# Designs tried in a protein design run: peptides against a protein of PDB entry 5OK6. Part 3

Target 1, 215 residues: chain A of PDB entry 5OK6
Amino acid sequence: ELPGLDSQWRQIENGESGRERPLRAGESWFLVEKHWYKQWEAYVQGGDQDSSTFPGCINNATLFQDEINWRLKEGLVEGEDYVLLPAAAWHYLVSWYGLEHGQPPIERKVIELPNIQKVEVYPVELLLVRHNDLGKSHTVQFSHTDSIGLVLRTARERFLVEPQEDTRLWAKNSEGSLDRLYDTHITVLDAALETGQLIIMETRKKDGTWPSAQL

## One batch from the design tools (peptide; made by RFdiffusion4, then SolubleMPNN)

Design b1_p8_3_s1 (from b1_p8_3 with P1S I4L)
Fold by OpenDDE base, seed 3:
Structure b1_p8_3_s1 (fold): chain B 215 residues (1-215), chain A 8 residues (1-8)
Amino acid sequence: as target 1 above (215 residues)
Amino acid sequence: SLSLTPPP
C-alpha cells in the first residue's frame, strides 16, 4: 500500500535524509528520470491519491543509450534530464511505484573532489592496451578520484603481467602524442584522463631497456 | 613525441 501523499513528500524531500541531504563520499545515489519525478511531485502535491496524475512505475529508459549494456546517454544534466536521490529515498520510491521490468537501477557513488562532494554520474572509461599490441584493448571504468597507480595495477592484472615484470603507463593525448604518466599517486582527474582515451602499458625488456627508448 | 607504433 502507498503511504499518504504528505508522508511520501516528506520522506523524499526531507532535507535531512531525502533529496536535499548533504553528499557524503562513498554513499550510493540513484538517478530518476526528470519527467517521472515531476509527475510524482504533481501527484503527491495534488492531494488526491485517485487522481489521473499517478506516475506509474519508474522508467529511466530515456536516460539509456542502449538496453544491452545499460550505458547512460552522454551529456545528461542534473535537474534537466534526471534527479539524484539518496539510496533510502530511491528504495522508497521503488517499493511504492516499482521499477520498469528488466531495467537496472542507475546507481552512482559520491566522490570527494578537492573542494566539493559530487555524485560521479560518468566514471572514466579507459582503453587499456599493451605497447606491443595496440589493437587489443580492455575497456575499464575508473573514478576520477582513482590513482594512476590503480590504473597501472588494473592494466597489469588484465594483461596477466608477472609480479617481477616492470611496467609503466603512457596516455595518448588529443594531439596524438604520448604523455608519460610518471606520478602514480596523482588521480585520473589530475592526469586529465578522459573517456575513450588510450592508455598504453609498456613492459620493460629482460635486458633492462624500455621499448620506447628505441623509438 | 614518442609514437608507440606496433612492431611491423
Scores: peptide ipSAE 0.011, ipTM 0.613, DockQ to the pose 0.192
Fold by OpenDDE base, seed 5:
Structure b1_p8_3_s1 (fold): chain B 215 residues (1-215), chain A 8 residues (1-8)
Amino acid sequence: as target 1 above (215 residues)
Amino acid sequence: SLSLTPPP
């Protein structure tokens, strides 16, 4: 049953459990397209359930770059293109109005940065390759808070590297040179890794030499 | 071939 309009407003627009609640690391938040959300606000504030301001189903179509991979458009801005809702508030709106048929929810995680929590709308997409086969890339998403050690483990898994094989990472920089990722304990953010950046996994040879030492 | 030139 749909709650009364005032109850909907209080459930979604509050500082304790709604849109204005504090961010907590690891929690899921959801993007809602701004025009839909503003239409919903106008509807529930109008006090007339039969109003022509009824928002209909949640439709995030304008936030997506494509309907195949459901990638977000680049450069979307909170409060301009979308609003963020905590999981509970999102699930209420979906239960009340529905989500456009075939659209996935746009779920994102709260991450903890050195001085702030934020919803990570754009995780880092890295192009993982092997040093000996640069033509076969695996695109993998990472949080800015993920360690280089996780990137290395993920690369090893994607390339089916055996546990006894030794591996290390190189990042291709903006100048086209290769920077070795020596410290596996730093984050993707600390390493300044960016979306679309090429990450080369080097595998140690059976003779104990590194392929890069021969270049 | 990607020249893996080590940084100097």
Scores: peptide ipSAE 0.011, ipTM 0.618, DockQ to the pose 0.542
Fold by OpenDDE base, seed 2:
Structure b1_p8_3_s1 (fold): chain B 215 residues (1-215), chain A 8 residues (1-8)
Amino acid sequence: as target 1 above (215 residues)
Amino acid sequence: SLSLTPPP
């Protein structure tokens, strides 16, 4: 059963637990399409539960690029295209109104950047390859706050690299050259890695030489 | 700039 309209408003918009609450790193937040949210605001502020302003089920269709991979459209703007809700508020709205059939929730994490917490709406999607088999890519999402060391470990895991094998990363730059990722302690953000960028894992030869040193 | 040409 739907709660009273004033109770819905207080639950979702309450600055302590609702939309206006502070961001905290590692928390899950959810995107809600802006027009649906505005319709819900009008409904609960109108004071009439039988009003023609009833928002119906949550429908995020306009935020998706496709209904196959459920990728977000590029360039979506908070407050214009969507609102962000904390997990508790999202789950209340889904419980009360439902989510459009077949649509996944748009869950995102709060990350800690220098001097700011932000919901990471667009994580970095990297193309991981081996130096000796550029035709087999693994697409993997990373946070901007993830270390290059995590990217390397993830590449090693995906390619089933043995623990004794020595590996290093190269990034293909915009000029088509390869830049070596020497520092594994810097973040994806600090390394300026971008979505769709090719990351090449090089494996050291048994003779102790690197494949790249022969080029 | 390294051109990683895969070995043939």
Scores: peptide ipSAE 0.012, ipTM 0.624, DockQ to the pose 0.187
Fold by OpenDDE base, seed 4:
Formats: C-alpha cells, sequence, structure tokens
Structure b1_p8_3_s1 (fold): chain B 215 residues (1-215), chain A 8 residues (1-8)
C-alpha cells in the first residue's frame, strides 16, 4: 500500500535519510530518471492519490544505452537527466511504485575525492592488454579513486601472471605514445586515465630485461 | 613506435 503523499515526500526528500542527505564514501546511491522523478514530485505535491499524475513504475529506460549490458548513456547530468537517491529512499520508491520489468537498478558508489564526496556515476573503463598481445583486451571498470597499484594487480589477475613475474603499466596517450605509470600509489584520476584508454601491462623477461627497453 | 614484435 502506498503511504500518504506527504509521507512519501518527507521520506524521499529529507536531509537526514533522503535525497538531500550528505554523501558518505562507500555508500550506494541510485539513479532515478528525472522525468519520472518530476512526475512523482508532481503527484505527491498534488495531494490527490487518484490523480492522473500518478508516475507508475520507475522507468530508467532513457538513461541506458542498451538493454543488454545496461550501460548508461554518456553525458548524463545530475539534476537534468537523473536524480540521485540514497539506498533507503530508492528502496522505498521501488517498494511503492515498482521498477520497470527487467531493468536493473542503477547503483553507484560514493567516492571521496580530495575536496568533495561524489557519486561516481561513470567509473573508468580501462582496456587492459599485454605488451605482447595488444589484440586481447580486458575491459575493466575502476573507480577514479582506485590506485594504479590496483589497476596493475587487476591486470596481473586477468592475465594470470605468476607472483614471481615482474610487471609494470603503460598508458597509451592521445598522441599514441606510451606514458609509463611509475607511481602505483596515485589514483586513476591523478594519472588522468580515461574510459576507453589502453593500458599496457609489460612483463619483465626472464633475462631481467624489459621488452620496452629494446625499442 | 613500440613495435610489439609478435612472439617468434
Amino acid sequence: as target 1 above (215 residues)
Amino acid sequence: SLSLTPPP
């Protein structure tokens, strides 16, 4: 049963547990398509539960590029295309109105940047490759706050690199040259790594030489 | 250009 309209509004829009609450690193937030959310706002503000302004099921279809991988469209803007709700508020809306059949929730994490908390709507998708086989990429998502060390560990895991093998990363830049990722403690953000960027894992040869040193 | 030499 739907709560009273005022109760819905208070539950979703409040500053303690609703849309307006402070972001906290590691928490899950959910995207809601803006038009649906505005329709819901109009409905609950109208004071008539039987109003033709009833929003129906949550439908985020317009936020997705495809219904296969459920990737978000590029360039979506908070407040224009979607709103962000904390998990509790999202679950309330889903319980009240339902989610469109077959659509996954658009869950995102709050990340801590140097001066701001942000919901990371677009994690960085890197193309991980080995220096000796550029044609076999592994696309892996990383947070902007993930370290280059994590990227390296992930690459090692994906390529089944043995613990005793020494590896390092290179990023292919926009000019097509390779920038070595020397510092593994910096973040993906600090390294200015972007979605679709090729990250090359170089493995040290058994002779102790690096493949790149012979170029 | 990093010529990725194919493995022999």
Scores: peptide ipSAE 0.015, ipTM 0.591, DockQ to the pose 0.118

Design b1_p8_3_s2 (from b1_p8_3, 3 letters changed)
Fold by OpenDDE base, seed 2:
Structure b1_p8_3_s2 (fold): chain B 215 residues (1-215), chain A 8 residues (1-8)
Amino acid sequence: as target 1 above (215 residues)
Amino acid sequence: SLSLRPPP
């Protein structure tokens, strides 16, 4: 059963638990398409449940670039294209109005940046490859706050590298040269890694030499 | 060819 319109407004827009609540690192937030949200605001503020302003099911179709992989369009802007809701508010709206059939929720995490909390709408997609097989990539998502050490561990796991094998990373730069990722304690953000960037895992040879030292 | 440039 739908709660009363004033109760809906208070649950979703209440600054303590709703849309205006403070961001907290590690929490899940959800994107809602702006036009749908504005229609919902008009409906609950109108005070008439039988109004022609009923928003219907949540439909985020305009935020997706494809309905196969459900990737977001590039360049979406908070407050213009979508609103962000905390998980509790999102689950209320979905329980009351439903979500468009077959459409996945757009869940994102709050990350801690040096001076601000932010919902990470666009995590970094890296193309992980081995130095000896550049044709076989693994696309993996990382947070901007993830360490290069996590990228290296993830690459080792995806390529089934034995614990005793020594490995290091290289990033392909815009000039097409390879920059070595020496510091594994810096973040993906600090390393200026970008979506679609090729990351090469080099494995040390049994003779103790590196493949790159022969190039 | 991917030229590995070590930093100078």
Scores: peptide ipSAE 0.024, ipTM 0.686, DockQ to the pose 0.607
Fold by OpenDDE base, seed 5:
Structure b1_p8_3_s2 (fold): chain B 215 residues (1-215), chain A 8 residues (1-8)
Amino acid sequence: as target 1 above (215 residues)
Amino acid sequence: SLSLRPPP
């Protein structure tokens, strides 16, 4: 049974626990398609449960570019294309209205940036490759707050690098040259790494030389 | 082979 319309409004739009609550690093938030959300707002504000304004199931279809990988469309804007809800509010709406059949929830994390908390709607998708086989890429998502050290560890894991093998990263820059990622303690954000950027893992040779030193 | 050299 649906809660009363006023109760729904208070539960979802609550400034302490709902849509307007402060962001906290590590919390999960969920995207809701803006038109659906506005229809829900109109329904609960109308005061008539039998009104033609009933929003139906949550449908985020317009936010996805594909129904295979469920990747978001590029360039979506908060407040225009979607709203963000904390996990509790999202779960209430899903329990009351349902989610469109087969659609995954669009879960995102709050990250801590130097001066602000933000819901990371678009994590950085890096194209990981080995220096000796550029044709075998792994696309991996990283937070802007993830360290280059995590990118390196992830690359080592994906390429099944043995623990005793020494590795380092290079990023392909906009000029097509390779910049070495020397500092593994800086973040993906600090390194200015972008979605679709090629990250090359170089493995040290058994002779102790680096492949790049022979170029 | 990726040329890890900056372009000249």
Scores: peptide ipSAE 0.025, ipTM 0.681, DockQ to the pose 0.434
Fold by OpenDDE base, seed 3:
Structure b1_p8_3_s2 (fold): chain B 215 residues (1-215), chain A 8 residues (1-8)
Amino acid sequence: as target 1 above (215 residues)
Amino acid sequence: SLSLRPPP
C-alpha cells in the first residue's frame, strides 16, 4: 500500500533520513534514474494519487551500459543522470513502486576522502597481471580508499603466490612506462590509479634478484 | 620494451 503523498515526500526528502542527510563512511546509497525521480517528485507534489503523473516502477535501464554485468555507463553525473538516496529511502521507494524486473539495485558505498565524504559511484577497476605473462589479466575492483598493500595482497591471492615469495607492484602510466608502487600504505587515489590501468605484479627470483633489474 | 621510471 502506498502511503499518502505528503508522507512519501517527507520520508524521501527530509534532511534527517532522506536524500539530503549527511553522508557517513561505510553507508550504502543507491542510484535512481533522474527522470523517474522527477516524475515521482511531480506525482507526490501534485496532491492527487489518481494523477496521470504516477511514476510506475523504478527503471534504471538508461544508467546501465549492459544487462549482462550491469555495469554503469561512464560519465554519469549526479543531479543530471541520477539521484543518490540513502538505503532507507531507496527501500521505501522500491517497496512502494517496485523495481523493473531483472534489474539489480545500484548500490554504492560512502567513502571518506581527506576533506569530504563521497558516494563512490565508480570504484577503480584494475587489470592485474604477472610480469611473466602480461597477456593474462584479472580485472579486480578497488575503492579509491583501498591501500596499495590491499592491491598487492589481492594480486598475490589471484595468482596463487606462495607466502614465501616476495612480490611488488608496478603501474603502467599514460606514457606507457612503468612506475613502481613503493609505498604500500598509500591509497589507490594517492597513487592516481585509474580504471583500466595495468598493474604488474613482479615476483622476486629464487636467486634474490628482481626480473626488472635486468631490463 | 617496458621503460621503468623511478618514482618522482
Scores: peptide ipSAE 0.023, ipTM 0.674, DockQ to the pose 0.584
Fold by OpenDDE base, seed 4:
Structure b1_p8_3_s2 (fold): chain B 215 residues (1-215), chain A 8 residues (1-8)
Amino acid sequence: as target 1 above (215 residues)
Amino acid sequence: SLSLRPPP
């Protein structure tokens, strides 16, 4: 049974686990399609549970670019296309109204940036390649807060690099040149890495030379 | 060919 409309409103908007709660790093938040959410707002504010404003099941279909990988459309804007709810509020809405059959929840993490917490709606998708086989990319998602060291470790794992093999990263820049990622302690954000960017893992040769030093 | 420019 649905809670009373005022109770729904208080729980989702003004509760301890409501939309306006402070962001905390590592917490899960969920996207809700804006039109559905606005219809829900109108419903719970209308005071009539039997009103024609009943929002029905949560349907995030318009936020997805595909129903295969359930990737978000590019360029979605908070407050315009979607709202962000903390996990508890999301789970309440799902329990009350349901989620459209077959749609996954759009879960995102709060990340800590130097001066702000943010829900990372768009993690960075990097194209990981080996220096000797640029045609075989592995697309991997990273947080903007992930270190270049994590990107390197992930690349090593994906390419089955043995622990004793020495590796380093290069990023292909907008000019088509390669910038070496020297500092592995900086973040993906600090390195200004972008979605779709080619990241080249170079493996040191057995002779101790780097492939790039011969180009 | 991707020009791997070594850093200066």
Scores: peptide ipSAE 0.022, ipTM 0.682, DockQ to the pose 0.537

Design b1_p8_3_s3 (from b1_p8_3, 4 letters changed)
Fold by OpenDDE base, seed 2:
Structure b1_p8_3_s3 (fold): chain B 215 residues (1-215), chain A 8 residues (1-8)
Amino acid sequence: as target 1 above (215 residues)
Amino acid sequence: SLSLRPAP
């Protein structure tokens, strides 16, 4: 059953548990298309449940670039294109109004940056390859806060590298040259890695030499 | 720039 309009407003907009609540690292937040949210605000503020201002089901169609991979459009702005809701508020709205058939929820994580929490709307999508097979890529998403060490471990796992095999990473830069990722403790952000960037995993030879030293 | 939620 749909709660009373004042109860909906308090549940979703209450700064303690709603839209204005503080961000906490690791929490899930959800994107809601701005026009739908504004229609909902008008509906619950109007005080008439039978009004023509009923928002219908949540429809995030305008936020998606495609309906195949459900990628977000680039350059979306909070407060202009979408509103962010904490998981509890999102689940209430979905329970009350529904989500458009076939659309996935747009779930994002709160990340901890130096002195600030943010919802990471656009995680970094890297193309992982092996030095000896550049044609076979694994596309993997990473947080900007993930370490280069995690990228390396993920690459090793995807390529089924044995624990005794020694590996290292290179990033292809905008000039087409390869930059060595020496420090595995820095973040994806600190390394300035970008979506669509090619990351090459090099495996050490049995003779103890590196393939790149022969180029 | 990082595509993150703006600072409150």
Scores: peptide ipSAE 0.022, ipTM 0.581, DockQ to the pose 0.023
Fold by OpenDDE base, seed 5:
Structure b1_p8_3_s3 (fold): chain B 215 residues (1-215), chain A 8 residues (1-8)
Amino acid sequence: as target 1 above (215 residues)
Amino acid sequence: SLSLRPAP
């Protein structure tokens, strides 16, 4: 059964399990377009189920830059463009109102940063390439909390590098030069890697030399 | 082509 309007409000807006619940690392949260959410708030606060304020199905269309890759628009702001709901609250709203046909849910993870937890709305999209073929790029998403070691492993997998082949990473900096990512234990955040940044995987030659040593 | 030279 669909709950009454007051029960919907209490289920979604409570500070323990709803919108205001504490963030916990690794948990899934979902984005809801702000105008839809405000319409829902007005509907459930109005106390009339037959009100003209009925929000209809959840529609996040305005949050997407395209309906092909379902990438979010750049520069969206919590409380201005969207609200964040924990998985349970999101699933309740979807169950009650539905989600616009064809739209994927906008699922994001809580990450632990130094002294703060946040929902990572914008993972870092890195452009992975091989040193010998800069024209064959792979865009891959990483958390700011992912290690450079994970970026390297992911690059090796995408480029089908054999286990016995030795590889290392370079990042293209703002000056257009390359900085070697020596420490594989630091995070994407610690390395200050940004969305759209070119990451070059260098593979060691069979003679034991590195391609970069010849430049 | 991008140079694989490390930044100074």
Scores: peptide ipSAE 0.023, ipTM 0.671, DockQ to the pose 0.526
Fold by OpenDDE base, seed 3:
Structure b1_p8_3_s3 (fold): chain B 215 residues (1-215), chain A 8 residues (1-8)
Amino acid sequence: as target 1 above (215 residues)
Amino acid sequence: SLSLRPAP
């Protein structure tokens, strides 16, 4: 059973616990397609539960690029294409109206940037490769707040690098040259890494030399 | 461009 229209509005739009609540690092927020949300607003503001303005089930189909991997379309904008709701508000709406059959929720995390907290709608997808096999990539998702050290550890794990082997990273830049990622303590954001960027893991030779030193 | 929720 749906709660009263005023109760729905207060629950979702309440500045303390709803859409306008303060962001907290590590919390989950969810995307809702903008037109559906506006239809819901019109319905609950209309004051008639039997109104023809009933929004139906949540349908985020227009936000997805594909229905196989459920990747978001590029260039979506908050307030234009979608709204962000905290987990509690999202779960209320899903409970009240349902979610389109087979469609996954679009969950995102709050990240802490140097001066602000934000919902990270687009984490960075990096193409990890080995220096000796550039044709075999592993696509891995990272937060902008993840360290280069985490990227390196992840690459080592994916390529089954032995603990005794020494490794380092290079990023292919927009000019097609390679920039070495020297500092492993900086973030993906600090390194200005972008989705689709090639990250090359170089493994040190047994003789103590680096493959790149001979190029 | 970082696709993050804008600051309020």
Scores: peptide ipSAE 0.025, ipTM 0.582, DockQ to the pose 0.024
Fold by OpenDDE base, seed 4:
Structure b1_p8_3_s3 (fold): chain B 215 residues (1-215), chain A 8 residues (1-8)
Amino acid sequence: as target 1 above (215 residues)
Amino acid sequence: SLSLRPAP
């Protein structure tokens, strides 16, 4: 049974777990397709539970570019294409209306940026490669707040690099040249790494020389 | 575009 319309509105919009509650780093928020949400708003504000404005099941289909990997379409904008709800509010809506069959929730994390919290709707997808096999990429998702050190560790793990092997990263820039990622303590954001960017893991040679020094 | 040489 659906809660009273006013109770739904208060719970989702103005509750302690409502849409406008403060963001907290590490928390999960969920995307809801804007048109569905607006339909829900109209329904609960209409005061008639039997209204033809009933939103039906949550359907985020228009936010996805595919139903295989459930990737979001590029360029979606908060407030235009979707709304963000905290986990509790999302779960309430799902419990009340259901989610379209087979469709996954669009869960995203709150990240801490220098001066703001933000729901990271688009984590950075990097193409990790080895210096000796640039054609074999591993696509890995990172937060903008992840360190270059984490990117390096992840690359080492994906390429099965032994602990004793020394490695470093290069980013391919827009000009097609390679920028060395010297500082492993800066973030993906600080390094201005972008989705689809090629990140090259260089492994030190047994002779102690670097392959890049012999270009 | 720049590429790195394979390590031996």
Scores: peptide ipSAE 0.029, ipTM 0.685, DockQ to the pose 0.216

Design b1_p8_3_s4 (from b1_p8_3, 4 letters changed)
Fold by OpenDDE base, seed 4:
Structure b1_p8_3_s4 (fold): chain B 215 residues (1-215), chain A 8 residues (1-8)
Amino acid sequence: as target 1 above (215 residues)
Amino acid sequence: MLSLRPAP
């Protein structure tokens, strides 16, 4: 049975685990489709539990671009397309109303940026390739807060690079040229890496020379 | 092999 409407409102909007609670790095937040949420708001504010404004089960279908990988559509905007709820609030809503069968929750992490915490709705999807085989790409998601070092380590792992092999990264820029990612301590954000961007892992030759240096 | 042309 559903909690009282006022209790629902307080729990989701103004509770300790409500929508307006401060973001904390590492926490999980969940997306709720805006129309559903607005319907829920109308329902709980209406004061009649049997009203025709009952929102039904949570259905985030319109947020997804596909039902295979459950990727979000591009360009979704908080407050327009979805609302963000902390994990507890999300779980309350799911327990009360259910989630559309087969749909995964849209879980995202709070990341800490220099001056702000943000729910990272769109992690950066990079296309990792080797310098000598551009046809074999690995698409990997990274946080904007992940270091270039992590990108490099991930690339090394995906391409089964042995520990003794020396590698470095290049990013293909919008002009089609390659920018060397020298500083592995900067973040994906600092490097201005974008989703769909090609990241080339260069492996040092056995002779100690770099493939790029000979071009 | 891709020609790795560094950005100027």
Scores: peptide ipSAE 0.029, ipTM 0.719, DockQ to the pose 0.514
Fold by OpenDDE base, seed 1:
Structure b1_p8_3_s4 (fold): chain B 215 residues (1-215), chain A 8 residues (1-8)
Amino acid sequence: as target 1 above (215 residues)
Amino acid sequence: MLSLRPAP
């Protein structure tokens, strides 16, 4: 059963776990489709539980580009297309109204950037390839705050590289050339890597030479 | 800047 309308409003908007609470790194937040949320606001502000303004179950269908991988559409904007809620508020709304059958929640993490906390709605998707087989790519999602070292380790794992094999990364730049990622301690953000960017893993030859040194 | 080609 639904709690009182005033209680709903206070819990979601003004509570300690409301939408206006401070962001904390590592916490989960959830996207809610904007029109549904505005309908909910109208309902709880109307003061009549039997109102025709009842929002029904949460339906985020318009935020997804597909129902197979449940990827978000590109270019969605907070406050225009969706609202962000902390985990507690999201779970309350789901418990009260339900979520459309078959739809997964749209969960995102708060990340720590140099000067601000932000909900990372669009993590970076990189195309990982080997230097000797550019036709076989692995698309892998990374946070902007992940290190280049993590990207390298992930590439090694996906390509089943043995521990004794030495590897390094190159990024294809906007000019079509390759920039070596020398510092593995910088982040994906620091390296200015973007979704869809090609990342090439180079493996050192048994003779101790690098394939790129022959070019 | 370097242009990598697939190694044999």
Scores: peptide ipSAE 0.027, ipTM 0.680, DockQ to the pose 0.192
Fold by OpenDDE base, seed 5:
Structure b1_p8_3_s4 (fold): chain B 215 residues (1-215), chain A 8 residues (1-8)
Amino acid sequence: as target 1 above (215 residues)
Amino acid sequence: MLSLRPAP
């Protein structure tokens, strides 16, 4: 059963717990396709539950570039392509209207950046490889706020590196050369790592030398 | 094997 139209509006649009609530780091927010949301707004503002403006099921299809990996299209803009709702508001809308069959929710996290909180719609997707086998790559998603140390640990896990093996990271830069990621305490953002960027995990040789030292 | 030449 749908709540009254005014109740829906107040539940979703309020500034305390709805669409306009303050962002808080670690919270989950959800993307809603803009056209659907505008249709919903028109419906609830119209005051007639039987109107032709009924929005139907939430359908975020136009936000996805594929229906296999459910990757978002590049370059989507908040307020133009989608709106962001906190988890509670999203779940209300889903309970009231449903979500398109087979379509996953688009959940994103609030992250703490210098000076601001932001919903991280586009986490960084890094291409992780080993220095000695570029054919065995892993695309892994990281937050801009994740440390280089986490990237390294993740790479070690994906490549099944033994705990006693020593490893370090290189990033392929725009000039085609490699930059050492010396400081593992800086963030992905601080290191200016970008989606699609190649990150090379170098493993120290058993003789104690690094492969890169033989160049 | 990838050539791990550091940037200057």
Scores: peptide ipSAE 0.031, ipTM 0.736, DockQ to the pose 0.486
Fold by OpenDDE base, seed 2:
Structure b1_p8_3_s4 (fold): chain B 215 residues (1-215), chain A 8 residues (1-8)
Amino acid sequence: as target 1 above (215 residues)
Amino acid sequence: MLSLRPAP
C-alpha cells in the first residue's frame, strides 16, 4: 500500500534523510531517471492519489546503453538526466512503485576526493593483461580513489601469481608506448588511468631479470 | 608484441 502523498514527499525529499542529505564516503546511492522523478514530484505535490500524474514503475531504460551488460550511457549529467537518491529513499520508491521488470538498480558509491565527496557514477574499467600473453585480458572495475597497489594486487590474484613472484605494472599510453607505474601508493585518478586502458603486469624472471629489460 | 619500453 502506498503511503500518503505528503508522507512520500517527506521521506524522499527530506534534507536530513532524503535526496538532499549530505554525502558520506562508502554509502550507496542510486540513479533515478529524471523524467520519472519529475513525474513523481508532480504526483505527490498534486495531493490526489487518483490523479493521472501517477508515475508508474521506475524505468531507467534511457540511462542504459545496452540491456545485456546494463552499462550506462556516457556523459550523463546529474540533475539533467538523473537524480541521486540515498539507499533508503531508493528502496522506499521501489517498494511503492516497483522497478521495471528485468532492469537492475543503478547503484553507485560515494567516494572521497581531495576537496569533495562525490557519487562515482563512472568507475574506471581497466584491461589487465600479462606481458607474455597480451591476448588474454581481464576487465576489472576500480574506483578513481583506489591505489595502484590495489590494481597490482588484483592483477596478481586474477593471474594466480604466487606470493614469492615479483611483479610490476605498465600502462599503455595514447601514443601506444608503455609508461611504468612506479608509485603504487598513488590513486587511479592521480595516475590518470582511463576506462578501456590496457594495464600490463610484468613478472620478474627466475634469473632475476625483467622481460622488458631485454627488449 | 607491445614494446615494454617506457616512454622517454
Scores: peptide ipSAE 0.031, ipTM 0.725, DockQ to the pose 0.556

